Peptides against a protein of PDB entry 5VVV. Designs and how they scored, part 12

Target 1, 276 residues: chain A of PDB entry 5VVV
Amino acid sequence: FLCGVVEGFYGRPWVMEQRKELFRRLQKWELNTYLYAPKDDYKHRMFWREMYSVEEAEQLMTLISAAREYEIEFIYAISPGLDITFSNPKEVSTLKRKLDQVSQFGCRSFALLFDDIDHNMCAADKEVFSSFAHAQVSITNEIYQYLGEPETFLFCPTEYCGTFCYPNVSQSPYLRTVGEKLLPGIEVLWTGPKVVSKEIPVESIEEVSKIIKRAPVIWDNIHANDYDQKRLFLGPYKGRSTELIPRLKGVLTNPNCEFEANYVAIHTLATWYKSN
Target 2, 276 residues: chain A of PDB entry 5VVV as posed
Amino acid sequence: FLCGVVEGFYGRPWVMEQRKELFRRLQKWELNTYLYAPKDDYKHRMFWREMYSVEEAEQLMTLISAAREYEIEFIYAISPGLDITFSNPKEVSTLKRKLDQVSQFGCRSFALLFDNIDHNMCAADKEVFSSFAHAQVSITNEIYQYLGEPETFLFCPTEYCGTFCYPNVSQSPYLRTVGEKLLPGIEVLWTGPKVVSKEIPVESIEEVSKIIKRAPVIWDNIHANDYDQKRLFLGPYKGRSTELIPRLKGVLTNPNCEFEANYVAIHTLATWYKSN

## One batch from the design tools (peptide; made by RFdiffusion4, then SolubleMPNN)

Design b1_p9_1_s4 (from b1_p9_1, 3 letters changed)
Fold by OpenDDE base, seed 1:
Structure b1_p9_1_s4 (fold): chain B 276 residues (1-276), chain A 9 residues (1-9)
Amino acid sequence: as target 1 above (276 residues)
Amino acid sequence: SLPVPIPPD
């Protein structure tokens, strides 16, 4: 069971010392996972093709080593979906080289994220792939196999919550393609019925699990504030029955952008997880 | 376009 934090918000990423402090807190609270997915990290999303500099490489190696010191699984995410051409072998090879570099930093767990992108393929991809889901699954499977089938590999769908599913969760052709064609060792991220789910009913997890043919990992936006930085979400982790735990592969909370605001959010997630 | 935070639905 993956339980911890995703740094998955828009806005200023956390500094390396905040991430190290996070790992210390995660270990102390018996949490086990950190997903590196800061949307405004240039080489994560907007400039995903760009290799890390020597200085950035040293920082990432140090961060990955610190995660290991605190027994935290460091998952490196990349979000190529803004401008990747899935049918172009050069794009696929560029993604491979980027993940090879991160593998050399000692990273062993990875994520491909296709959240917050247009649902339309370019003309070249439409000639090769039957749908956007087929394009995403094809590259995800190829990368997963290329990396030697890592123990932890995550996929974030473009339809990552109930409200984004067309026509709905159980009938989505997109999620059906993901469930049927995504390799079984790849985990699927999900935010619940909504982007920011006030509640995640057990029945809603059973519905999505049926179509994706696996238990999801919850990307939990309950404490996310990137959509309204005038608000801080300081309340406890709530609206999730502990009956979800045996029906999930994990829970990763995407908390407030302000690192110092997240003590209650993360501590109460840990209390919830240990109460099962 | 630059990615923007998705509002709650």
Scores: peptide ipSAE 0.065, ipTM 0.807, DockQ to the pose 0.835
Fold by OpenDDE base, seed 5:
Structure b1_p9_1_s4 (fold): chain B 276 residues (1-276), chain A 9 residues (1-9)
Amino acid sequence: as target 1 above (276 residues)
Amino acid sequence: SLPVPIPPD
């Protein structure tokens, strides 16, 4: 069971010292996972093709080493979906080289994110792939196999919540393709019925699990404030029954952008997890 | 502006 934090918000990323302090807190609270997915890391998303500099490499190696020191699984995410051409072998090779660089930093766990992108394929991809889901699954499976089938590999679908599914979760052709074609060792990220789910009913997890043919990892936006930085979400982790725990592969909270605001959010997630 | 996840209205 993956339980911890995703740094997955838009806005100023946390500094390396905040991330190290996070790992110390995660260990202390018996949480086990950190997903590196800051949307405003240029080399994570907008410039995903660009290799890390020597200085950035030293920082990432230090961060990955710190996660290991605190027994925290460090998952490196990349979001190529803004401008990748899935059918172009050069793009696939560029993605492979980027993940090879991160593997050299000592990273062993990875994520491919296709959240917050246009649902339209380019003309070249339409000639090769039957749908956008087929294109995403093809590259994700190829990368997963290329990396030697890592123990933890995550996929974030473009339809990552109930409100993004057409016509709905159980009938989505996109999620059906993901469930049928995505290799079974790849985990699927999900935010619940909404992007920010006030509640995540057990029945909603049973519905999505059936179509994706696996238990999801919750990307939990309950404490996310990137959409309204005038608000801080200081309340406890709530609206999630402990009956979800045996029906999930994990829970990663995407909390407030302000690192100092997240004590209650993360501590109450840990209490929730240990209550089962 | 980067698209932020906006709660559906």
Scores: peptide ipSAE 0.063, ipTM 0.801, DockQ to the pose 0.610
Fold by OpenDDE base, seed 4:
Structure b1_p9_1_s4 (fold): chain B 276 residues (1-276), chain A 9 residues (1-9)
Amino acid sequence: as target 1 above (276 residues)
Amino acid sequence: SLPVPIPPD
């Protein structure tokens, strides 16, 4: 069971010292996972093709080493979906080289994120792939196999919540393609019925699990505030029955952008997790 | 604008 934090918000990423402090807190609270997915990290999303500099490499190596010291699984995410041409072997090779570099930093766990992108493929991809889901699954499977089938590999679908599913969760052709064709060792991220789910009913997890043919990892936006930086979500982790735990692969909370605001959010997630 | 999580209605 993956339980911890995703740094998955828009806005200023956390500094390396905040991330190290997070790992110490996660260990202390018996949580086990950190997903590196800061949307405004240039080499994570907008410039995903760009290799890390020597200085950036040293920082990431130090961060990954710190996660290991605190027995926290460091998952490196990349979001190529803004401008990748899925059918172009050069794009696939560029993604491979980027993840090879991160593997050299001592990273062993990875994620491919296709959240918050347009559903439209370019003309070249439409000639090769029958749908956007087929393109995403193809590259995800290829990268997963190329990396030697790492123990933890995550996929974030473009339809990552109930409200983004067309026509709905159980009938989505996109999620059906993901469920049928994504390799079984790849985990699927999900935010629940909404992007920011006040509640995640058990029935909603049973519905999505059936179509994706696996238990999801919850990307939990309950404490996310990047959509309204004038608000801080200081309340407890709530609206999730502990009956979800045996039906999930994990829960990763995407909390407030302000690192200092997240004590209650993360601590109450840990209490929830240990209560089952 | 950058995409962001949509607040719950």
Scores: peptide ipSAE 0.061, ipTM 0.805, DockQ to the pose 0.742
Fold by OpenDDE base, seed 3:
Structure b1_p9_1_s4 (fold): chain B 276 residues (1-276), chain A 9 residues (1-9)
Amino acid sequence: as target 1 above (276 residues)
Amino acid sequence: SLPVPIPPD
């Protein structure tokens, strides 16, 4: 069971010292996972093709080593979906080389994120792939196999919540393709009925699990505030029954952008997880 | 700021 934090918000990423402090807190609270997915990290999303510099490589190696020291699984995410051409073998090769570099930093766990992108494939991809889901699954499976089938590999769908599913969760052709074609060793991220789910009912997890043919990892935006600069959610982790735990592969909270605001968010997630 | 796709509550 993956339990911890995703740094998955838009806005200023956390500094390396905040991330190391996070790992110390995660270990202390018996949480086990950190997903590196900061949307405004240029080489994570907008410039995903660009290799890390020597200085950036040293920082990432130090961060990954710190995660290991605290027994925290460091998952490196990349979000190529803004401008990748899925049918172009040069794009696939560029993604492979980027993940090889991160693997050389000592990273062993990875994620491909296709959240917050346009559903329209380019003309070249439409000639090769039957749908956007087929294109995403094809590259994700190829990368997963290329990396030697790592123990932890995550996929974030473009339809990552109930409100983004067309026509709905149980009938989504996109999620059906993901469930049927995504290799079984790849985990699927999900935010619940909404992007920010006030509640995640057990029945909603049973519905999505049926179509994706696996238990999801919850990307939990309950404490997210990147969408409203006036919001600071200091409340406890709530609206999730502990009956979800045996029905999930994990829970990763995407908390407030302000690192110092997240004590209650992360601590109450840890209390919730240990209550099962 | 990139448009945050998370709708406000």
Scores: peptide ipSAE 0.044, ipTM 0.768, DockQ to the pose 0.560

Design b1_p9_2_s1 (from b1_p9_2, 3 letters changed)
Fold by OpenDDE base, seed 3:
Structure b1_p9_2_s1 (fold): chain B 276 residues (1-276), chain A 9 residues (1-9)
Amino acid sequence: as target 1 above (276 residues)
Amino acid sequence: SLPVPIAPE
């Protein structure tokens, strides 16, 4: 069971010292996972093709080593979906080389994120792939196999919540393709009925699990505030029954952008997880 | 389209 934090918000990423402090807190609270997915990290999303510099490489190696020191699984995410051409072998090879570099930093766990992107494929991809889901699954499976089938590999769907599913969760052709064609060793991220789910009913997890043919990892935006600079959510982790735990592969909270605001968010997640 | 920040629904 993956339990911890995703740094998955828009806005200023956390600094390396905040991330190391996070790992110390995660270990102390018996949490086990950190997903590196800061939307405004240039080489994560906007410039995903660009290799890390020597200085950036040293920082990432130090961060990954710190996660290992605290027994935290460091998952490196990349979000190529803004401008990748799925049918172009050069794009696939570029993604492989980027993940090879991160593998050399000592990273062993990875994620491909296709959240917050346009649903339309380019003309070249439409000639090769039957749907957007087929294109995403194809590259994700190829990368997963290329990396030697790592123990932890995550996929974030474009339809990552109930409200984004067309026509709905149980009938989504996109999620059906993901469930049927994504390799079984790849985990699927999900935010619940909404992007910011006030509640995640057990029935809603049973519904999505059926179509994706696996238990999801919750990307939990309950404490997210990147969408409203006036919001600071200091309340406890709530609206999730402990009956979800045996029905999930994990829970990763995407908390407030302000690192210092997240004590209650992360601590109450840890209490919730240990209450099962 | 430009990426849309996580928003309440």
Scores: peptide ipSAE 0.043, ipTM 0.770, DockQ to the pose 0.817
Fold by OpenDDE base, seed 4:
Structure b1_p9_2_s1 (fold): chain B 276 residues (1-276), chain A 9 residues (1-9)
Amino acid sequence: as target 1 above (276 residues)
Amino acid sequence: SLPVPIAPE
């Protein structure tokens, strides 16, 4: 069971010292996972093709080493979906080289994120792939196999919540393609019925699990505030029955952008997790 | 397209 934090918000990423402090807190609270997915990290998303510099490499190696020191699984995410051409072998090779570099930093767990992108493929991709889901699954499977089938590999779908599913969760052709064609060792991220789910009913997890053919990892936006930086979500982790735990592969909270605001959010997630 | 921020639905 993956339980911890995703740094998955828009806005200023956390500094390395905050991330190290997070790992210490995660260990202390018996949480086990950190997903590196900061939307405004340039080499994560907008410039996903760009290799890390020597200085950036040193920082990431130090961060990954710190996660290991605190027995926290460091998952490196990349979001190529803004401008990748899925049918172009050079793009696939570029993605492989980027993840090879991160593997050299000592990272062993990875994620491919296709959240918050347009559903439209370019003309070249439309000639090769039957749908956007087919394109995403193809590259995800290829990367997963190329990396030697890592123990933890995550996929974030473009339809990552109930409200984004067309026509709905159980009938989504996109999620059906993901469920049928994504390799079984790849985990699927999900935010619940909504982007920001006040509640995640058990029935909603059973519904999505059926179509994706696996238990999801919850990307939990309950404490996310990137959409309204004038608000801080300081309340406890709630609206999730502990009956979800045996029906999930994990829960990763995407909390407030302000690192200092997240004590209650993360601590109460840990209490929830340990209560089952 | 431009990234769609997480928003309350």
Scores: peptide ipSAE 0.058, ipTM 0.800, DockQ to the pose 0.788
Fold by OpenDDE base, seed 2:
Structure b1_p9_2_s1 (fold): chain B 276 residues (1-276), chain A 9 residues (1-9)
Amino acid sequence: as target 1 above (276 residues)
Amino acid sequence: SLPVPIAPE
């Protein structure tokens, strides 16, 4: 069971010292996972093709080593979906080389994120792939196999919550393709009924699990504030029954952008997890 | 559209 934090917000990423402090807290609270997915990290998303510099590599190696020191699984995410051409072997090779570099930093767990992108493929991809889901699954499976089928590999769908599913969760051709074609060793991220879900009902997890043919990892935006940085979400982790735990592969909370605001959010997630 | 933080509906 993956339980911890996704740094998945828009806005200024956390500094390395904040991330190290996070790992200390995660360990102390018996949480086990950190997903590196900061939307405004240049080489994560907008410039995903760009290799890390020597200095950036040293920082990431230090960060990954710190996660290991605190027994926190460091999952490196990349979000190539803004401008990748899925049918272009050069793009696939570029993604492979980027993840090879991160693997050299000692990273063993990875994620491909296709959230917050246009649902339309380019003309070249339309000639090769039957749908956007087929394109995403193809590259995700290829990367997963290329990396030697790492123990933890995550996929974030473009339809990552109920409100983004067309026509709905249970009938989504996109999620059906993901469920049928994504290799079974790849985990699927899910956010619940909405982008920010006040509640995640058990029935909603049963519904998505059926179509994706696996238990999801929750990307939980309950404490996310990147959409309104004038607000801080200081309340407890709530609106999630503990009956979800046996139906999930994990829960990763995407909390407030302000690192210091997240004590209650993360601590109460830990309490929730241990109450199972 | 540039992905903006998706405001909760």
Scores: peptide ipSAE 0.061, ipTM 0.804, DockQ to the pose 0.878
Fold by OpenDDE base, seed 5:
Structure b1_p9_2_s1 (fold): chain B 276 residues (1-276), chain A 9 residues (1-9)
Amino acid sequence: as target 1 above (276 residues)
Amino acid sequence: SLPVPIAPE
């Protein structure tokens, strides 16, 4: 069971010292996972093709080493979906080289994120792939196999919540393709019925699990404030029955952008997790 | 900061 934090918000990423402090807290609270997915990290998303500099490499190696020191699984995410051409072998090779670099930093766990992108394929991809889901699954499976089938590999679908599913969760052709064709060792991220789910009913997890043919990892936006930085979400982790725990592969909270605001959010997630 | 596609639904 993956339990911890995703740094998955838009806005200024946390500094390395905040991330190290996070790992100390995660260990102390018996949480086990950190997903590196800051949307405004240029080499994560907008410039995903760009290799890390020597200085950035040293920082990431230090961060990955710190996660290991605190027994936290460090998952490196990349979001190529803004402008990748899935059918272009050069794009696939560029993605492989980027993840090879991160593997050299000592990273062993990875994620491919296709959240917050347009649903339309380019003309070249339409000639090769039957749908956008087929294109995403193809590259994800290829990368997963290329990396030697790492123990933890995550996929974030473009339809990552109930409201984004057409016509709905159980009938989505996109999620059906993901469920049927994504390799079974790849985990699927999900935010619940909504992007920001006030509640995640057990029945909603049973519904999505059926179509994706696996238990999801919750990307939990309950404490996310990137959409309204005038607000801080300081309340407890709630609206999630502990009956979800045996029906999930994990829970990663995507909390407030302000690192200092997240004590209650993360601590109460830990209490929730340990209450089962 | 980039535009945030995440909104309360």
Scores: peptide ipSAE 0.058, ipTM 0.804, DockQ to the pose 0.530

Design b1_p9_2_s2 (from b1_p9_2, 3 letters changed)
Fold by OpenDDE base, seed 3:
Structure b1_p9_2_s2 (fold): chain B 276 residues (1-276), chain A 9 residues (1-9)
Amino acid sequence: as target 1 above (276 residues)
Amino acid sequence: SLPKPIAPE
C-alpha cells in the first residue's frame, strides 16, 4: 500500500530542503511514498524533453538519496502529454533517455502522467492509434518494459476522476481501453468522483476498479489549494472511510502549495491509514 | 489551451 504525498500542484514547487523535511515527517508518521510531480517544474512537464544539467542532476541525486535514507519510496513523474507525438519513435526515444538519466540518479520508481491535457491527437497519431487511450497505453507499456518493469510504476489517466469520464466511469471507452490494455503491473492514479472530491464513497472505488481492472492509487486533492490563492485547507483528512484501504493500492495526498500548512493534512492521513 | 490548475467542481 502506497501512502504519502504527491507534490502535484500548480505553482511554486517546494525547495529541496522542504522535500527533505517532508521525508523526515513521512518516516516519523510511518508513511512510505513521495511522488515528485510539480506541474511548474520545467523539465517535468513543459520542457519534459530536456535533460537535467549537472547542477540539477546533483540536486536530484541528493534528493533521491535523502528519500532512501528516510525509507521513502521516491517516485519520479513526468508529464509529456502537452506536446508529445505518440507515434514518433524519436519522441519515445527522447522519453526513454530522460528516464534513463533519472534512473542513473538512483531512482527506481516512475510515473507517466496524462492529466490536464487536450484529448485531441495530432493527425500523425490518429493514423497510428485507434484512440487517445491506445496511444497513451502504448507508450506507457513500452516505457514500463524498457525500464525493466520496475516494482512501482504509475499511470495518471486523462479521465482521472468521475466528472471527466465520458459518458460516465463505468461506460468510458477511454478507461475501458486503459483497463484492458495497460500492463497489469502498472498502477492507475484516480482523484475520486471529482478533481477535488469532498467524499470518496466505497461504491465509487468499486465502480472505477471494475473498469480499470485493478485497485487505483488515490491522488487525493482534498487539501489542494492551487486553484484558489485565498484557500488554505487546515482541516483533517476526512470523507474517506477506512473501508477504502483494502480496496486501494494507495493514497497520495496532494496538499496545500504552502509547505508549512500541511502538518495536519499529512498527520491525519497517517492516522487514517494506521487505523485499519 | 494550456492546462488549468486543479479546481473545485
Scores: peptide ipSAE 0.060, ipTM 0.799, DockQ to the pose 0.875
Fold by OpenDDE base, seed 5:
Structure b1_p9_2_s2 (fold): chain B 276 residues (1-276), chain A 9 residues (1-9)
Amino acid sequence: as target 1 above (276 residues)
Amino acid sequence: SLPKPIAPE
């Protein structure tokens, strides 16, 4: 069971010292996972093709080493979906080289994120792939196999919550393709019925699990404030029955942008997790 | 506005 934090918000990423402090807290609270997915990290998303500099590499190696020191699984995410051409072998090779670099930093767990992108393929991809889901699954499976089938590999679908599914969760052709064609060792991220789910009913997890043919990892936006930085979400982790735990592969909270605001959010997630 | 399709509810 993956339980911890995803740094998955838009806005100023946390500094390395905050991330190290996070790992210490995660260990102390018996949590086990950190997903590196800061949307405004340029080389994560907007400039995903660009290799890390020597200085950036040193920082990432230090961060990954710190995660290991605190027994936290460090998952490196990349979001190529803004401008990748899935059918272009050069794009696939570029993605492979980027993940090879991160693997050289000592990273062993990875994620491909296709959240917050347009649902339309370019003309070249339409000639090769029957749908956007087929294109995403193809590259994800290829990368997963290329990396030697790492123990933890995550996929974030474009339809990552109930409200983004067309016509709905159980009938989505996109999620059906993901469920049927995504390799079984790849985990699927999900935010619940909404992007920010006030509640995640057990029945909603049973519904999505059926179509994706696996238990999801919750990307939990309950404490996310990137959409309204005038607000801080300081309340406890709630609206999730502990009956979800045996029906999930994990829970990663995407909390407030302000690192200092997240004590209650993360601590109460830990209490929730340990209560089962 | 942020590109994340989240609106305050």
Scores: peptide ipSAE 0.076, ipTM 0.827, DockQ to the pose 0.540
Fold by OpenDDE base, seed 2:
Structure b1_p9_2_s2 (fold): chain B 276 residues (1-276), chain A 9 residues (1-9)
Amino acid sequence: as target 1 above (276 residues)
Amino acid sequence: SLPKPIAPE
């Protein structure tokens, strides 16, 4: 069971010292996972093709080593979906080389994120793939296999919550393709009924699990504030029955952008997790 | 369209 934090917000990413402090807290609270997915980290998303510099590499190696020190699984995410051409072997090779570099930093767990992108393929991809889901699954499976089928590999769908599913969760051709074609060793991120879900009902998890043919990892935006950084969400982790735990592969909370605001958010997630 | 920050729904 993956339980911890996804740094998945828009805005200024956390600094390395904050991330190290996070790992210390996660360990103390018996949480086990950190997903590196800061939207405005240049080489994560906008410039996903760019290799890390020597200095950036040293920082990431240090960060990954710190995660290991605190027994936190460091999952490196990349979001190539803004401008990747899925059918272009050079793009696939570029993605492979980027993840090879991160693997050299000691990272063993990875994620491919296709959230917050247009649900459309370019002309070249339309000639090769039957749908956007087929394109995403193809590259995800290829990367997963290329990396030697790492123990933890995550996929974030473009339809990552109920409101983004067309026509709905249970009938989504996109999610059906993901469920049918995504290799079974790849985990699927899910956010619940909405982008910011006040509640995540058990029935909603059963519904999505059926179509994706696996228990999801929750990307939980309950404490996310990137949409209004003048607000801090200081309340407890709530609106999630502990009955979800046996129906999930994990829960990763995407909390407030302000690192210092997240004590209650993360601590109460830990309490929730241990209360099963 | 350009990506948007997370928003409540």
Scores: peptide ipSAE 0.075, ipTM 0.824, DockQ to the pose 0.823
Fold by OpenDDE base, seed 4:
Structure b1_p9_2_s2 (fold): chain B 276 residues (1-276), chain A 9 residues (1-9)
Amino acid sequence: as target 1 above (276 residues)
Amino acid sequence: SLPKPIAPE
């Protein structure tokens, strides 16, 4: 069971010292996972093709080593979906080289994120792939296999919550393709019925699990505040029955952008997790 | 980049 934090918000990423402090807190609270997915990290999303500099490499190596020291699984995410041409072997090779670099930093767990992108494929991709889901699954499977089928590999679908599913969760052709064709060792991220789900009913997890043919990892936006810079979400982790735990592969909370605001959010997640 | 499609409650 993956339980911890995803740094998955838009806005100013946490500094390396905050991330190290996070790892210390996660260990203390018996949580086990950190997903590196800061949307405004240039080499994570907008410039996903760009290799890390020597200085950036040193920082990431140090961060990954710190996660290991605190027995926190460090998952490196990349979001190529803004401008990748899925059918172009050069793009696939570029993604491989980027993840090879991160593997050299000592990272062993990875994620491919296709959240917050347009559903439209370019003309070249339409000639090769039957749908957007087919394109995403193809590259995800190829990368997963290329990396030697790492123990933890995550996929974030473009339809990552109930409200984004067309026509709905149970009938989504996109999620059906993901469920049927995504390799079984790849985990699927999900935010619940909504992007920010006030509640995640057990029934809603059973519904999505059926179509994706696996238990999801919750990307939990309950404490996310990147959509409203004037709000801080300081309340407890709530609206999730502990009955979800045996029906999930994990829960990763995507909390407030302000690192200092997240004590209650993360601590109460830990209490929730240990209460089962 | 696309903004995060999160509506506040």
Scores: peptide ipSAE 0.076, ipTM 0.823, DockQ to the pose 0.634

